Peptides against a protein of PDB entry 6B4J. Designs and how they scored, part 30

Target 1, 315 residues: chain A of PDB entry 6B4J
Amino acid sequence: DITMQWYQQLQDASMQCVLTFEGLTNSKDSQAKKIKMDLQKAATIPVSQISTIAGSKLKEIFDKIHSLLSGKPVQSGGRSVSVTLNPQGLDFVQYKLAEKFVKQGEEEVASHHEAAFPIAVVASGIWELHPRVGDLILAHLHKKCPYSVPFYPTFKEGMALEDYQRMLGYQVKDSKVEQQDNFLKRMSGMIRLYAAIIQLRWPYGNRQEIHPHGLNHGWRWLAQILNMEPLSDVTATLLFDFLEVCGNALMKQYQVQFWKMLILIKEDYFPRIEAITSSGQMGSFIRLKQFLEKCLQHKDIPVPKGFLTSSFWRS

## One batch from the design tools (peptide; aimed at target 1 L215 N216 R220 M261)

Design b1_p16_8_s4 (made by RFdiffusion4, then SolubleMPNN; from b1_p16_8, 9 letters changed)
Fold by OpenDDE base, seed 4:
Structure b1_p16_8_s4 (fold): chain B 315 residues (1-315), chain A 16 residues (1-16)
Amino acid sequence: as target 1 above (315 residues)
Amino acid sequence: SDEELQELLNAPLQDA
C-alpha cells in the first residue's frame, strides 16, 4: 500500500531525527541543558504568538522562525539564541517547531477554528523554505491523527488495548482513555489545520513554485476517505471539518470535478455513514448532511470563517 | 495529472 509506505517513511524520518539530536536531549552537561531549553523556547514561543490580529505581526513571527532555521541568531527570553550553539541544534529545532505546529492544531484550532488560517499560512511558508520541517509536520500530524493520512489503525493479536487506543489517536493517562468528545475535538483541530495548510501560500514567498503540499493532497485525502469504510462519528466529523475549511479552495481549483466528488459523497458515501451512525451520534451526521445539501443546492461552498483576506495582510 | 485525479474520483465507485 503506497499510503502506508508514505506514512512509514515519514515516521522513520521522524524517528531518525530524534536519534540525531539524542546527544543534546540526553546531555547531563549544564551548558547543553541550557542550550536545549533556549532552542526549545526559540522554536515554540513564536508559534504560540501566532494570532488573527494583524498581518504585520504574523510576518514578524515568520521572519523570526525563518531566521532561526537559517542559522541566524534570534532574541528569545532576553538571550541571543542560534541553532549553531550545538551540532544537533538545527535538527532539534526543526523537530520541536514541527511538533509545536501540530500541537497548535490539537489545542488552539480545536478550541478556536479560525486560528487554523494564521497558523497554517506560517507553517506553509516555513515548509516552502524548509522542506524537512514540512515532513516532520506530517510525521507528527499522522502519528497524532492517523485520519489525516488517512488510515484506520487495526488491532493486532497480542496488542494491549491502551496501545491500540493510542494508535487511534486517543490520549491514555493513568489507564484512563480520553473522552470521545475531547478526542474528536483534538482530531478536528488537526484536520482543520491540515486543510488550511494545503490551500495557503505565504504571500511574501516565491509564488512561482508549486505548493510543497498543495490541494492535490486534499483531493487525495478525500479520495482515500471515500475508499475506506466509514467510522462511526469520526468520519462524519472529520469530513465536515475538512470540507468546511478547504471545500471552497477545492471547488475553485477542480471546478466540475469537485462537484462530481461532492455528489459522490452525498449519493454513494453518505448512506454508508448513515448506516453506522447511532442515535447518540446524529449531531455530526446532521451537520455534514446540512452542509452537503446547502452546498449542492447553492452550487457554492462558502469561504471559511477566519480565511485571511487582503485586508489582513495590509494590517 | 488530470488522469490521476479522474482515477481517484472513480476509485470509490469501483470499491463500493
Scores: peptide ipSAE 0.036, ipTM 0.689, DockQ to the pose 0.105
OpenDDE base, seeds 1, 2, 3, 5: peptide ipSAE 0.035, 0.035, 0.031, 0.031; ipTM 0.716, 0.671, 0.708, 0.709

## One batch from the design tools (peptide; aimed at target 1 W219 A223 L226 E267)

Design b1_p17_1 (made by RFdiffusion4)
Pose (drawn by RFdiffusion4):
Structure b1_p17_1 (pose): chain A 315 residues (1-315), chain P 17 residues (1-17)
Amino acid sequence: as target 1 above (315 residues)
Amino acid sequence: EFTEIREEINELAEELT
């Protein structure tokens, strides 16, 4: 409940932001749409440019967003644009910027697991300078993936199925329901991004402040899920690609306590899945063991493939 | 032993809350 109450605080806090700019979106004038068009454009593209080439150019995207959010003018396609054009634009850009980070994790990171880090450091950096943006990220991240909270949505009695699948985060339209394969990845990329944000820190600017969403939330995530009964395919999958990304940082921080948590899912939580999962979906539960059978005996959890090296920063 | 490890995990998770 402490979590579910905190879960609601962010959600209805985001709905307050959906209404604070109410009128900027619900506007049909020509100029009214041009403004709404140029802001969302110059605020959600720099996030899409976030590449793995170098941290040198990764700073441009960070600065371009810091200037845009802090009110300074920003060079866009054609003429320069700024938030000073409209008082509602700031509380609007922060909304669309937050959704893009999770969206970039939704599509890109789900397919390309390594791009989770170059995106997370810009997000973990912008979260420091502007805490308001972070709560909005925790807002969208949580609804699109309630498994990141983590809370498994229970079945409310007397309701149709298509109503329930939407609550699980499946993308559904009038007649189409998102397959399970093309769904499972959209959740992996989300929490792989979440598992990266909590362990990374923006290096530049020399800040003595603390990480806004500390690695502590990584411990409670593993603990909060491992104390409840696992879902068949969702848990064994999400439980793996979270440890592959943040298992190295947790091993260093909570040295022995983290290993105790691992020798528990090995012999107490694995059986909790072997019966729950049918023979047609053991694919996830198998990767989870192949991951631990090594890590437990190697006394090490490999650094996530795609970690930003020193070479990436200087270069 | 597993029950004790589980309790230690829950105590640490509460301290971090």

Design b1_p17_1_s1 (made by RFdiffusion4, then SolubleMPNN; from b1_p17_1, 6 letters changed)
Fold by OpenDDE base, seed 2:
Structure b1_p17_1_s1 (fold): chain B 315 residues (1-315), chain A 17 residues (1-17)
Amino acid sequence: as target 1 above (315 residues)
Amino acid sequence: ESDKIREEILKLAEELL
């Protein structure tokens, strides 16, 4: 399976990255520990500052992240910080930055869906300039949300139940599995972030170049989902999240083919979702159904709430 | 007809990757 091969390659690259900066992360040297903490803050704080408030502030954040990744000194916590402070500094920063982008999907976007767009446009712009950050974003995303690949992890003989639950994307703490609502909320945030990344380009970059991970990957994701048996509650939830965020962009890009896919979902895939949906899970199913029926009736997919406008970039 | 549409979508996905 090409999809699973791609998944494994990204995971292997991510693991290799961790091994590469092990000297920095495991150092007992006082100076190395200080550098590690400074680099971690420099990589993650700007991402946490991303907001829907002003395009000018978003540009400042982007420029800071790009400067850091380019080996330039940046101000962080009142100190000058550079990846050149340690031979493993760049690898560490790329990994932590990518991890933080995915974490913002998991936390911020999960709670505030509109936050997907400013986070995604920065992530896309950084990915265009720093491909390794993009690969690490995918690796982190796929590890936390296997449904972003997509695939459904399977229980294997001899596997611990907790390990299987973690493979499915659940948090397990003190032998207690995460509640289904919290799990779905986190998965939704990550899928929404991904759906935003694949359609957005940083407006101050070279937009004539091909998107490093564009709408073709969105089309692939949909095709793969439709070729899988639905998972109870998960498939209906994440399919809605994906289409709400990037359906308008897919409609514009794929036109008649996009509508054929929507018809296929409505006529052929819905019965399969319905067959596995319990009475207590009808909410996600009904939401998806109503969305698709409205879109098919109007022959339009609405622009998602929070989509970045020209007025945002002038602010 | 639905099977044909599915096959077309999957084929297109392969071509775009």
Scores: peptide ipSAE 0.037, ipTM 0.735, DockQ to the pose 0.847
OpenDDE base, seeds 1, 3, 4, 5: peptide ipSAE 0.036, 0.034, 0.037, 0.037; ipTM 0.719, 0.713, 0.719, 0.736

Design b1_p17_1_s2 (made by RFdiffusion4, then SolubleMPNN; from b1_p17_1, 8 letters changed)
Fold by OpenDDE base, seed 5:
Structure b1_p17_1_s2 (fold): chain B 315 residues (1-315), chain A 17 residues (1-17)
Amino acid sequence: as target 1 above (315 residues)
Amino acid sequence: SLEKIREEIEKLAKELQ
């Protein structure tokens, strides 16, 4: 499977990155530890500061991240920090930055869906300038949310149940598996972030360039999902999340072809989802049903709540 | 037909790879 090979290549590259900066991460030297912590803060704090408040603030955050990745000194925690402080500093920062973007998907976006857009536009813009960060974003995203690939991990003979649960994206702490509602919430956040990334371009970049991971991947994701047997609650939830965030963009891009996709979902895929939906899981199914019925009736997909407007960028 | 739609979707997905 080409998709699985690509996924494995991303994971291998991510693992290789970790090995590259192992000297920095495992150092017992006090100075190296200080540098590591400073670089980690410099990479992650700006991402945590992303908000829907003002476009000007978002630009400042973007510029700070880009400066850091470009080898320029940035102020962090009252200190001047640069990736040049250690030979492994750039690789470490790229990895931690990518990890933090995905973490904002699973935490911030999971709780506040509108946060997907400002996070995604920064991630997309950084990806255009720093392709390795983009690859690492995909590696982190797909590892935490295999449904974003998409694939469904399978239980293998001899596998520990906890390892299988982790492969499915569940958090397992002290032999306790994450509750299904929390799991779905995190998966939802990551899918929404992904759906936002593939449609957004940084407005101050070169818009003539091809999006490094654009809406074509959205079409492929849908095509692959529709060829997979649905998972109980998961498929209905994530399909809704994906379409709510990027459905309008896909409609504009693919027009009649996208409406054919929605017809296929409604007429062919819905019965398959319904067949595996228990009474306790009907909420996700009903939400997806109502969304698609409304879209088909009105021949329109609404612009998602939180979509960044021209007024946001003037603020 | 739904089958034709599926084929068109898959064709486009391949073209977009």
Scores: peptide ipSAE 0.617, ipTM 0.958, DockQ to the pose 0.884
OpenDDE base, seeds 1, 2, 3, 4: peptide ipSAE 0.615, 0.611, 0.607, 0.602; ipTM 0.958, 0.957, 0.956, 0.955

Design b1_p17_1_s3 (made by RFdiffusion4, then SolubleMPNN; from b1_p17_1, 8 letters changed)
Fold by OpenDDE base, seed 5:
Structure b1_p17_1_s3 (fold): chain B 315 residues (1-315), chain A 17 residues (1-17)
Amino acid sequence: as target 1 above (315 residues)
Amino acid sequence: ELEEIRKEILESYESLL
């Protein structure tokens, strides 16, 4: 399976990255610990500061992240911080930055769907300049949300239930599995972030270059989903989330082909979702149904709420 | 018609892999 091979390659690259900076992360030296913490803060705080408030602030955040990744000193917590402070500093920062982008998907976007766009445009712009960060974003995303690949993890003989639950993307703490609503909320946030990344370009970059992970991956994702049996509640939820965020962009890019795909979803795939939907899961099902029907009726996919306008970039 | 659409989508998917 080519999809699973790609998944595994990204996970292996992520694992190798962790091994590369293990000396920094496991050091007992006080100076190394300080450097680690400074680098971690320098990588993650700017991402947490991303907001929908002003394009100028977003540019400042982008420039700070890019400067850090470029080996330039940046101010963090009142101190000058550089990846050059440790030989493993760059790899560590790239990993932690990528991890933080995905965390913003599962936390911030999960609670505030409109936050997907400012986070995604920064992530896309950083990915364009720093491809390794993009690969690490995918690795973190795929690990936390296998549905972003997409694949549905399978229970293997001899596997612990908790390990299987974690593979499915559930949080398990003190032998307690996350509630389904919280799980779906986090998965939704990550899918929405991904759907935003694949369509957005940093406006101050070289737009003549091909998007490093563009809408073709959105088409791939949909094609793969449609070639899989639906998972109860999950497929209806995430398919809606994906189409709500990037459906307009896909429509503009693929035109007639997009509408053929949407018809296939409505006429062929949606009945399969219906067949596995219980009465307790009707919410996600109904939302998807209404969305598909409305889009097909109007022959339009609305621009998602929170999409960044020219006025945002002038602010 | 749906089968043709499915085939077209799947072929497009394979080309992206």
Scores: peptide ipSAE 0.280, ipTM 0.849, DockQ to the pose 0.785
OpenDDE base, seeds 1, 2, 3, 4: peptide ipSAE 0.271, 0.256, 0.251, 0.277; ipTM 0.842, 0.839, 0.839, 0.849; seed 2 fails the geometry check

Design b1_p17_1_s4 (made by RFdiffusion4, then SolubleMPNN; from b1_p17_1, 6 letters changed)
Fold by OpenDDE base, seed 1:
Structure b1_p17_1_s4 (fold): chain B 315 residues (1-315), chain A 17 residues (1-17)
Amino acid sequence: as target 1 above (315 residues)
Amino acid sequence: ESEEIRKEIQELAEKLQ
C-alpha cells in the first residue's frame, strides 16, 4: 500500500532525526544540557504564544521561529540562543518545533477549535521555508493520530494490548487507557489543525509557489476515508471536524466535484456510519447529520469560525 | 449513480497524488 509506505518513510525519517541529535539529548555535560534546554525553549515557547489576538504578534512569532531555523540568534528566556551552539542543534530544534505544533493541535485546538487557524498559518509558512519541519509535523501528527493519514492500526499477534491502544492514539498511563471522550477530543484537535494547515498560506511569503501540502491532500484524505469501513464514533467525529474546518475551502477549489462527494457522503457513507452507531454515540452522529443536511440544503459550506480575515492581518 | 460518483472521486484523488 502506497499510503502505508509513505507513512513508514515519514516515521523512519523522524526516527533518523532523533538518532541524529541523540548526542545532544543524552549528554551528561552540564553545558550541553543547558544548550538543549535553551534550544527546546526557543523552539517551543513561540509556538505556545500563538494566539488569535493580533496579526502583528503572529508575524513576530513567525519571524522568531524562522530566524532560529535560519541559524540566527534569537532571544529566549533573557538569553541569546542559536542552533549553532551545538552541531545537532538544528535537527533538535526542527524536531521539537514540529512536535510542538502537533501538541498544540492535541491540546490547544482540542479545547479551543478557533486556535487551529493561527497555529496552522504559522506552521504552513514555516513549512514553505523549512520543508524538513513540514515532514516532521506530518510524522508527529500521523503517529499520534493515524486517522489523519488515514489508516486504522491493526492488532498483530504478540502485540501488547497497551501498545495497540497507543498505536490507535490512546494515552495509556499506569495500565489505564484514556477515556473515549478525551481521546476523541485530542484526535479532533489534531484533525482540525491538519485541515487548517492544508488550506492556509503565510500571507507574507512567496505566494507564487505551490502549497507544500495543500488541498489536494484534503481531497485524498476524504477519498481514502470513504473507501474505509467506518469506526464507531471516530469516523463521525473526525469527518465532521475535517469538513467543518476545510469544507468551505474544498468547495471553492473543487466546486461540482466537491458537491458530488458530499452527496456520496450523505447517501452512501452516512448510512454505513449509522449502522455502527450505538445509542451512546448519537451525539457525533447527529452533529454530522445536521451539518451535511444544512450544507446540502443551502448549497454552501460556511467559513469556519476563527478563519483569519484581512482585518486580523491589519491588527 | 453512487458508484459512478465514487469512481470520479477516486480518479481525481489519483490525479492529485
Scores: peptide ipSAE 0.596, ipTM 0.953, DockQ to the pose 0.890
OpenDDE base, seeds 2, 3, 4, 5: peptide ipSAE 0.594, 0.587, 0.586, 0.591; ipTM 0.953, 0.952, 0.952, 0.952

Design b1_p17_2 (made by RFdiffusion4)
Pose (drawn by RFdiffusion4):
Structure b1_p17_2 (pose): chain A 315 residues (1-315), chain P 17 residues (1-17)
Amino acid sequence: as target 1 above (315 residues)
Amino acid sequence: LEEQREEFEEITEEIEE
């Protein structure tokens, strides 16, 4: 409940932000749409540019967003634009910027697991400078993936199925329901991004402040889901690509206590899945063992493939 | 196994504080 109460605090706090700019979106004038068009454009593209080439140019995207959020003018396609045009624009850009980070994790990181880090460092940096944007990221990240909270949505009695699948985060339309394959990845990329944000810190600016969403939330996440019964395919998958990304940082921080958590899922939580999962979905549960049978005996959890090296920063 | 679980819950409570 401590988590479910905190879960609601962010959700209804985001709905307050959905209404604070109410009128900027619900506007049909010509100029009214041009403004709504140029802001969302110049605020959600720099996030899409976030590449793995170098941290040298990765700073441009960070500065371009810091200037845009802090109110300074920002060069956009054609003429320069700024938030000072409209008082509602700031509380609007922070909304659309937050969704993009999770969205970039939704599509890109789900397919390309290594792009989770160059995106997370810009987000873990912007979260410091502007904490309001972070709560909004925790807002969208949580609804689109309630498994990141982590809380498994229970079945409410007397309700149709298509109503329930939407609560699980499946993308559904009038008649189309998102397949399970093209769904499981959308969740992987989201928590792989979440597992990267909590362990990374923006290097530049020399800040003595602390990480806004510390690595502590990584421990609670593993603990909060290992104490409850696992879902068949979702848990064994998400439990793997979270450890592959943040298992190295947790091993260093919580040295022995983290190992005890691992030799628990090896002998106490693995059986909790072998019976729950049918023979047609053991694919996830198998990767989870192949991941631990090494890590337990190697006494090490490999650094996540795609970690930003020193060469990436200087270069 | 139950002892390992209880130790785990205790460790979790200690870390959360």

Design b1_p17_2_s1 (made by RFdiffusion4, then SolubleMPNN; from b1_p17_2, 5 letters changed)
Fold by OpenDDE base, seed 4:
Structure b1_p17_2_s1 (fold): chain B 315 residues (1-315), chain A 17 residues (1-17)
Amino acid sequence: as target 1 above (315 residues)
Amino acid sequence: LEELRKEFEELTKELEE
C-alpha cells in the first residue's frame, strides 16, 4: 500500500533524525547540555507565542524561526543562540520544532479551534523554506494521530494491549488509558491543524511556488477515508473537523467536483457511519449530519472561524 | 451514487499522478 509506505518512510526518517542528534541529547558535558537546552527553547518558545492577535507579531515569530533554521543567531532567554553551536544542532532544532507544531495541534488547537490558522500559516511558511521540517511535522503528526495518514492501526498477535492503544493514538500512563473524550479532543486538534496547513500559504513568501503539501493532499485524505470502513466515533468526529476547517477551501478549489464528493459522503458514506454509531456516540454523528445537511441545503461551506483575513495581516 | 463514486475515484487517480 502506497499510503503505508509513505507513512513508514516518514517514520524511518524521523527515527534516523533522532539517531543523528543522539550525541547532543545524551551528552554529559555541561556545555553540551546548556546548548541543548538553549536550542530547545529557541525552537519551541516562538511556536508557543503564536496567537490570533496580530499579523505583525506572527511575522516576527516566523522570522525568528526562519533565522534559527538558517544558521543565524537568535535571541532566546536573554542569550544568543545558534544551531552552529553544535554539529547536531540543526537536526535537533528541526526535530523539536516539528514536534512542537504538532503539540500545538494536540493541545492549543484542541482547546481553541481558531488557533489552528495562525499556527498552520507559520508551519506552512517554514515548510516551504525548510522541507525537512515539513517531513518531520508529518512524521510526528502521523505517529500521534494515525487518522491523519489516514489509517486505522490493527491489533497484531502477541501485541500488548497498551502498545495497541498507543498505536491508536491513546495516551497510556501507569497502565491507565486516556478517556475517549480527551483522546478525540486531541485527535480533533491535530486534524484541524493539518486541515489548516494544507490550505494556507505564508503571505510574505514566494507564491509562485507550489504548496509543499497543499489541498491535493486534502482531497487524497478524504478519498482514503471514504475507501476505509468507518471507525466508531472517530470517523464522524474527524471527518467533521476536517470539513469544517478546509471544506470552504476545497469547495473553492474543486467546485463542482467538491460537491459531487460531498454528496457521496452524505448519501453513501454517512449511512455506513450511522450503522456503527451507538446511542452514546450520537453527539459526533449528529454534528456531522447537521453540517452536511446545512452545507448541501445552502450550497455553501462557511469560512471557518479564525480564518486569517487581510485585516489580520495589516495589524 | 455508483456513478458519483466512479467519478470520484477517477478524479482521485488524476490528482495522485
Scores: peptide ipSAE 0.173, ipTM 0.834, DockQ to the pose 0.718
OpenDDE base, seeds 1, 2, 3, 5: peptide ipSAE 0.160, 0.136, 0.162, 0.165; ipTM 0.827, 0.817, 0.831, 0.831

Design b1_p17_2_s2 (made by RFdiffusion4, then SolubleMPNN; from b1_p17_2, 9 letters changed)
Fold by OpenDDE base, seed 3:
Structure b1_p17_2_s2 (fold): chain B 315 residues (1-315), chain A 17 residues (1-17)
Amino acid sequence: as target 1 above (315 residues)
Amino acid sequence: MEELRKEFLELQKELES
C-alpha cells in the first residue's frame, strides 16, 4: 500500500529527527537545558500568537519563524535566540515548530474553526521555504490523526487496548479514554487545518512555484476516503470538515469533476455512511447531508468562514 | 452511479500525482 508506505516513511523520518536532537533534549548541562528551552519557546510562541487580527502581525510572525529557521537570531522572551546555539538546534526547532502547528489544529482550530486559515497560511509559507518542516507537520498530523492520511488503524493481536485507542487518535489518561465528542473535536480541528494548508499560499512568497502540498492532495484524500469503508461518526464528521474548508477551492480547481465527485458522495457513499450510523451519531450525518444538499442545490460551495481576504493583508 | 464512480477513479489516478 503506497499510502501506508508514505505514512511509515514520514513517521520514520520524524523518529530519526528526534534521535538527531537527542543530545540536546537529554543533556544535563545547565547551558544546554537553557538553550533547549529558549529554542522551544522561540519555535512555539510565534505560532501561538497567530490570529485573525491583522495581516501585518501575521507577516511579522512569519518573518520571525523564517528568520529562526534560517539561522538568524530572533528575540524571544527578552533574549536573543538562534538555532546556531547548538548543533542540534535546527532539527529541534523544526520538529517543535511542526508539532506546534499541529497542536494549533488540535486545540485552537478545534475550538475556533476560523483560526485554521491564518495558521495554515503561515504553515504553508514556511513549508514552501523549509520542506522538512512540512514533512514533520505531516508526520505529527498523521500520528495524531490517522484519518488525515487517511487510514483506519487496526487492532493487532497482542496489542493493548489503550495502545490501539491511542493509534486511533484518542487520548488515554489514567486508563480512561477521552469522550467521543472531544476526540472528534480534536480530529476536526486537525483536518480543517490540513484542508486549509493544501489550498493556501503565503502571499509574500513565490506563488508561481508549485504548492509543496497542494489541492491535488485534497483530491487524493477524498478519493482514498471514498474508497474506504466508512467509519461510524468519524467519516461523516471529517468529510464535512474537509469539504467545508476546502470544498470551494476544490470546486474552483476541478470544476465539473468536483461536482461529479460530490454527486458520488451524495448518491453512492452516503448510503454506506447511513448504514453504519447509529441514532446517537445522526448529528454528524445530518450535518454532512444538509451541506451536500445545499451545495448541490445551489451549485456552489461557499467560501469558508474565516477565509483570508485582500483587506486582511492590507491591515 | 457506476459510471460516475468509474470516472472518479480514473480522474483520481491523474489528480493524485
Scores: peptide ipSAE 0.049, ipTM 0.789, DockQ to the pose 0.757
OpenDDE base, seeds 1, 2, 4, 5: peptide ipSAE 0.031, 0.029, 0.059, 0.036; ipTM 0.708, 0.702, 0.789, 0.768; seed 4 fails the geometry check

Design b1_p17_2_s3 (made by RFdiffusion4, then SolubleMPNN; from b1_p17_2, 9 letters changed)
Fold by OpenDDE base, seed 5:
Structure b1_p17_2_s3 (fold): chain B 315 residues (1-315), chain A 17 residues (1-17)
Amino acid sequence: as target 1 above (315 residues)
Amino acid sequence: MEELREEFKKLQQELEQ
């Protein structure tokens, strides 16, 4: 399976990255520990500062991240920090930065859907300049949300239940599995972030270049979903999330072909979702139904709430 | 519906290249 091969390649690359900076992470030396913490803060704090408030602030954050990845010193926690402070510094920063972007999907976007767009545009811009960060974003995303690949993990003989639950994306703490609502909320955030990344370009970069992971991957994602049997509650939830965020962009890009796909979803795939939906899961089902019906009726998908406008970039 | 499915498969193949 080509999709699973791609998934595994990204996971292997991520694991190899971790191995490359083990010297930094496992060091007992006080200086190495200090450098590690400084680099970790320098990589993650700017991402946490991303907001919907002003385009100028977003540019400052982008420039800081790019400077750090370019080997330039940046100010973090009142100190000058550079990836050159340690031979494994760049690999470590790239990994932690990518991890933090996905965490913002999992946490911030999960709670505030509009936050997907400012986070995504920074991630996309950094990905364009630093492809390895993009690959690591995908690796982290796929590991936390296999539905972003997409695939549905299967239980294997001899597997512990907790390990299977973790493979599905659930958090398991002290032998307690995460509640379904919290799980879906986190998955929704990550899918929404991904749907935003594939459609956005950093406005101060070279927009004439091909998007490093563009809307064609959105089409691929939909195609793969449609070729899979739906998973109870999960498929209805995430399909809605994806279409709400990037449906307008897909409509503009693929036009008639997009509408044919949407009809296929409504007429062929949606009944399959219905067949596996219990009475307790009607919320996600009804939301998807209403969205599809409205879009098909009006022959339009609205621009998602939080989409960045020209006025945002002038602020 | 079958025609639509086939068209979608073709488009999928083109976009995955």
Scores: peptide ipSAE 0.052, ipTM 0.777, DockQ to the pose 0.680
OpenDDE base, seeds 1, 2, 3, 4: peptide ipSAE 0.036, 0.046, 0.043, 0.034; ipTM 0.713, 0.771, 0.773, 0.713; seeds 3, 4 fail the geometry check

Design b1_p17_2_s4 (made by RFdiffusion4, then SolubleMPNN; from b1_p17_2, 9 letters changed)
Fold by OpenDDE base, seed 1:
Structure b1_p17_2_s4 (fold): chain B 315 residues (1-315), chain A 17 residues (1-17)
Amino acid sequence: as target 1 above (315 residues)
Amino acid sequence: MKELREEFLKLQKELEE
């Protein structure tokens, strides 16, 4: 399966990255520890500062991240920090940066859906300039949210239940599995972030180039989902999240073909979702139903709330 | 419905190639 091969390749690359900077992470040297912490902060703090407030601030954040990845010194916590401070510094920063982007999907976007867009446009812009960061974003995303691939992890013989639950994306702490609502909230955030990334381009880059991971991957994602048996509650939830965020962009890109796909979802795939939906899961089901019906009725998918406008970039 | 599915699969292949 080509999708699973792609998944595995990204996971392998991520694992290899971790091995490359293991010297930095496992060092007992006080200076190395300090460098590690400084680099980690320099990589992650700018991402946490991303907001919907002003385009100018977003540009400053982007420039700082790009400078750091380019080997230039940046100010972080009142200190000058550079990836050149350690031979594994760049690999470490790329990994931690990518991890932080995904965490923002998992946490910030999960709680504030509109936050997907400013985070995604920075991630997309950085990905364009630093492809390795993009691959690592996918690796982290896929590991935390296998539904972003998409695939459904299977229970293997001899596997502990907790490990299987983690593979499915659940958090398990002290032998307690995460509540379904919290799980779906986190998955939703990550899917929404992904859906935003594939449609957004950094406006100050070379927009003539092909998007490093563009809308064709959105089409692929939908195709893969539709070729899979629906998973109870999960499929209805994430399909809605995905379409709400990038449906408008897909509509504009694929036009008539998009609408054919949407009809296929409504008439063929949706009944399959219904068949596995319990009475307690009707919320996600109804939400998807209403969304599809409205879109088909109006022959339009609305621009998602929080979509970045020209006025944002002038602020 | 069959027609729509076939068209979708065709489009999928074209976009993935």
Scores: peptide ipSAE 0.050, ipTM 0.778, DockQ to the pose 0.747
OpenDDE base, seeds 2, 3, 4, 5: peptide ipSAE 0.032, 0.036, 0.042, 0.034; ipTM 0.703, 0.765, 0.760, 0.744

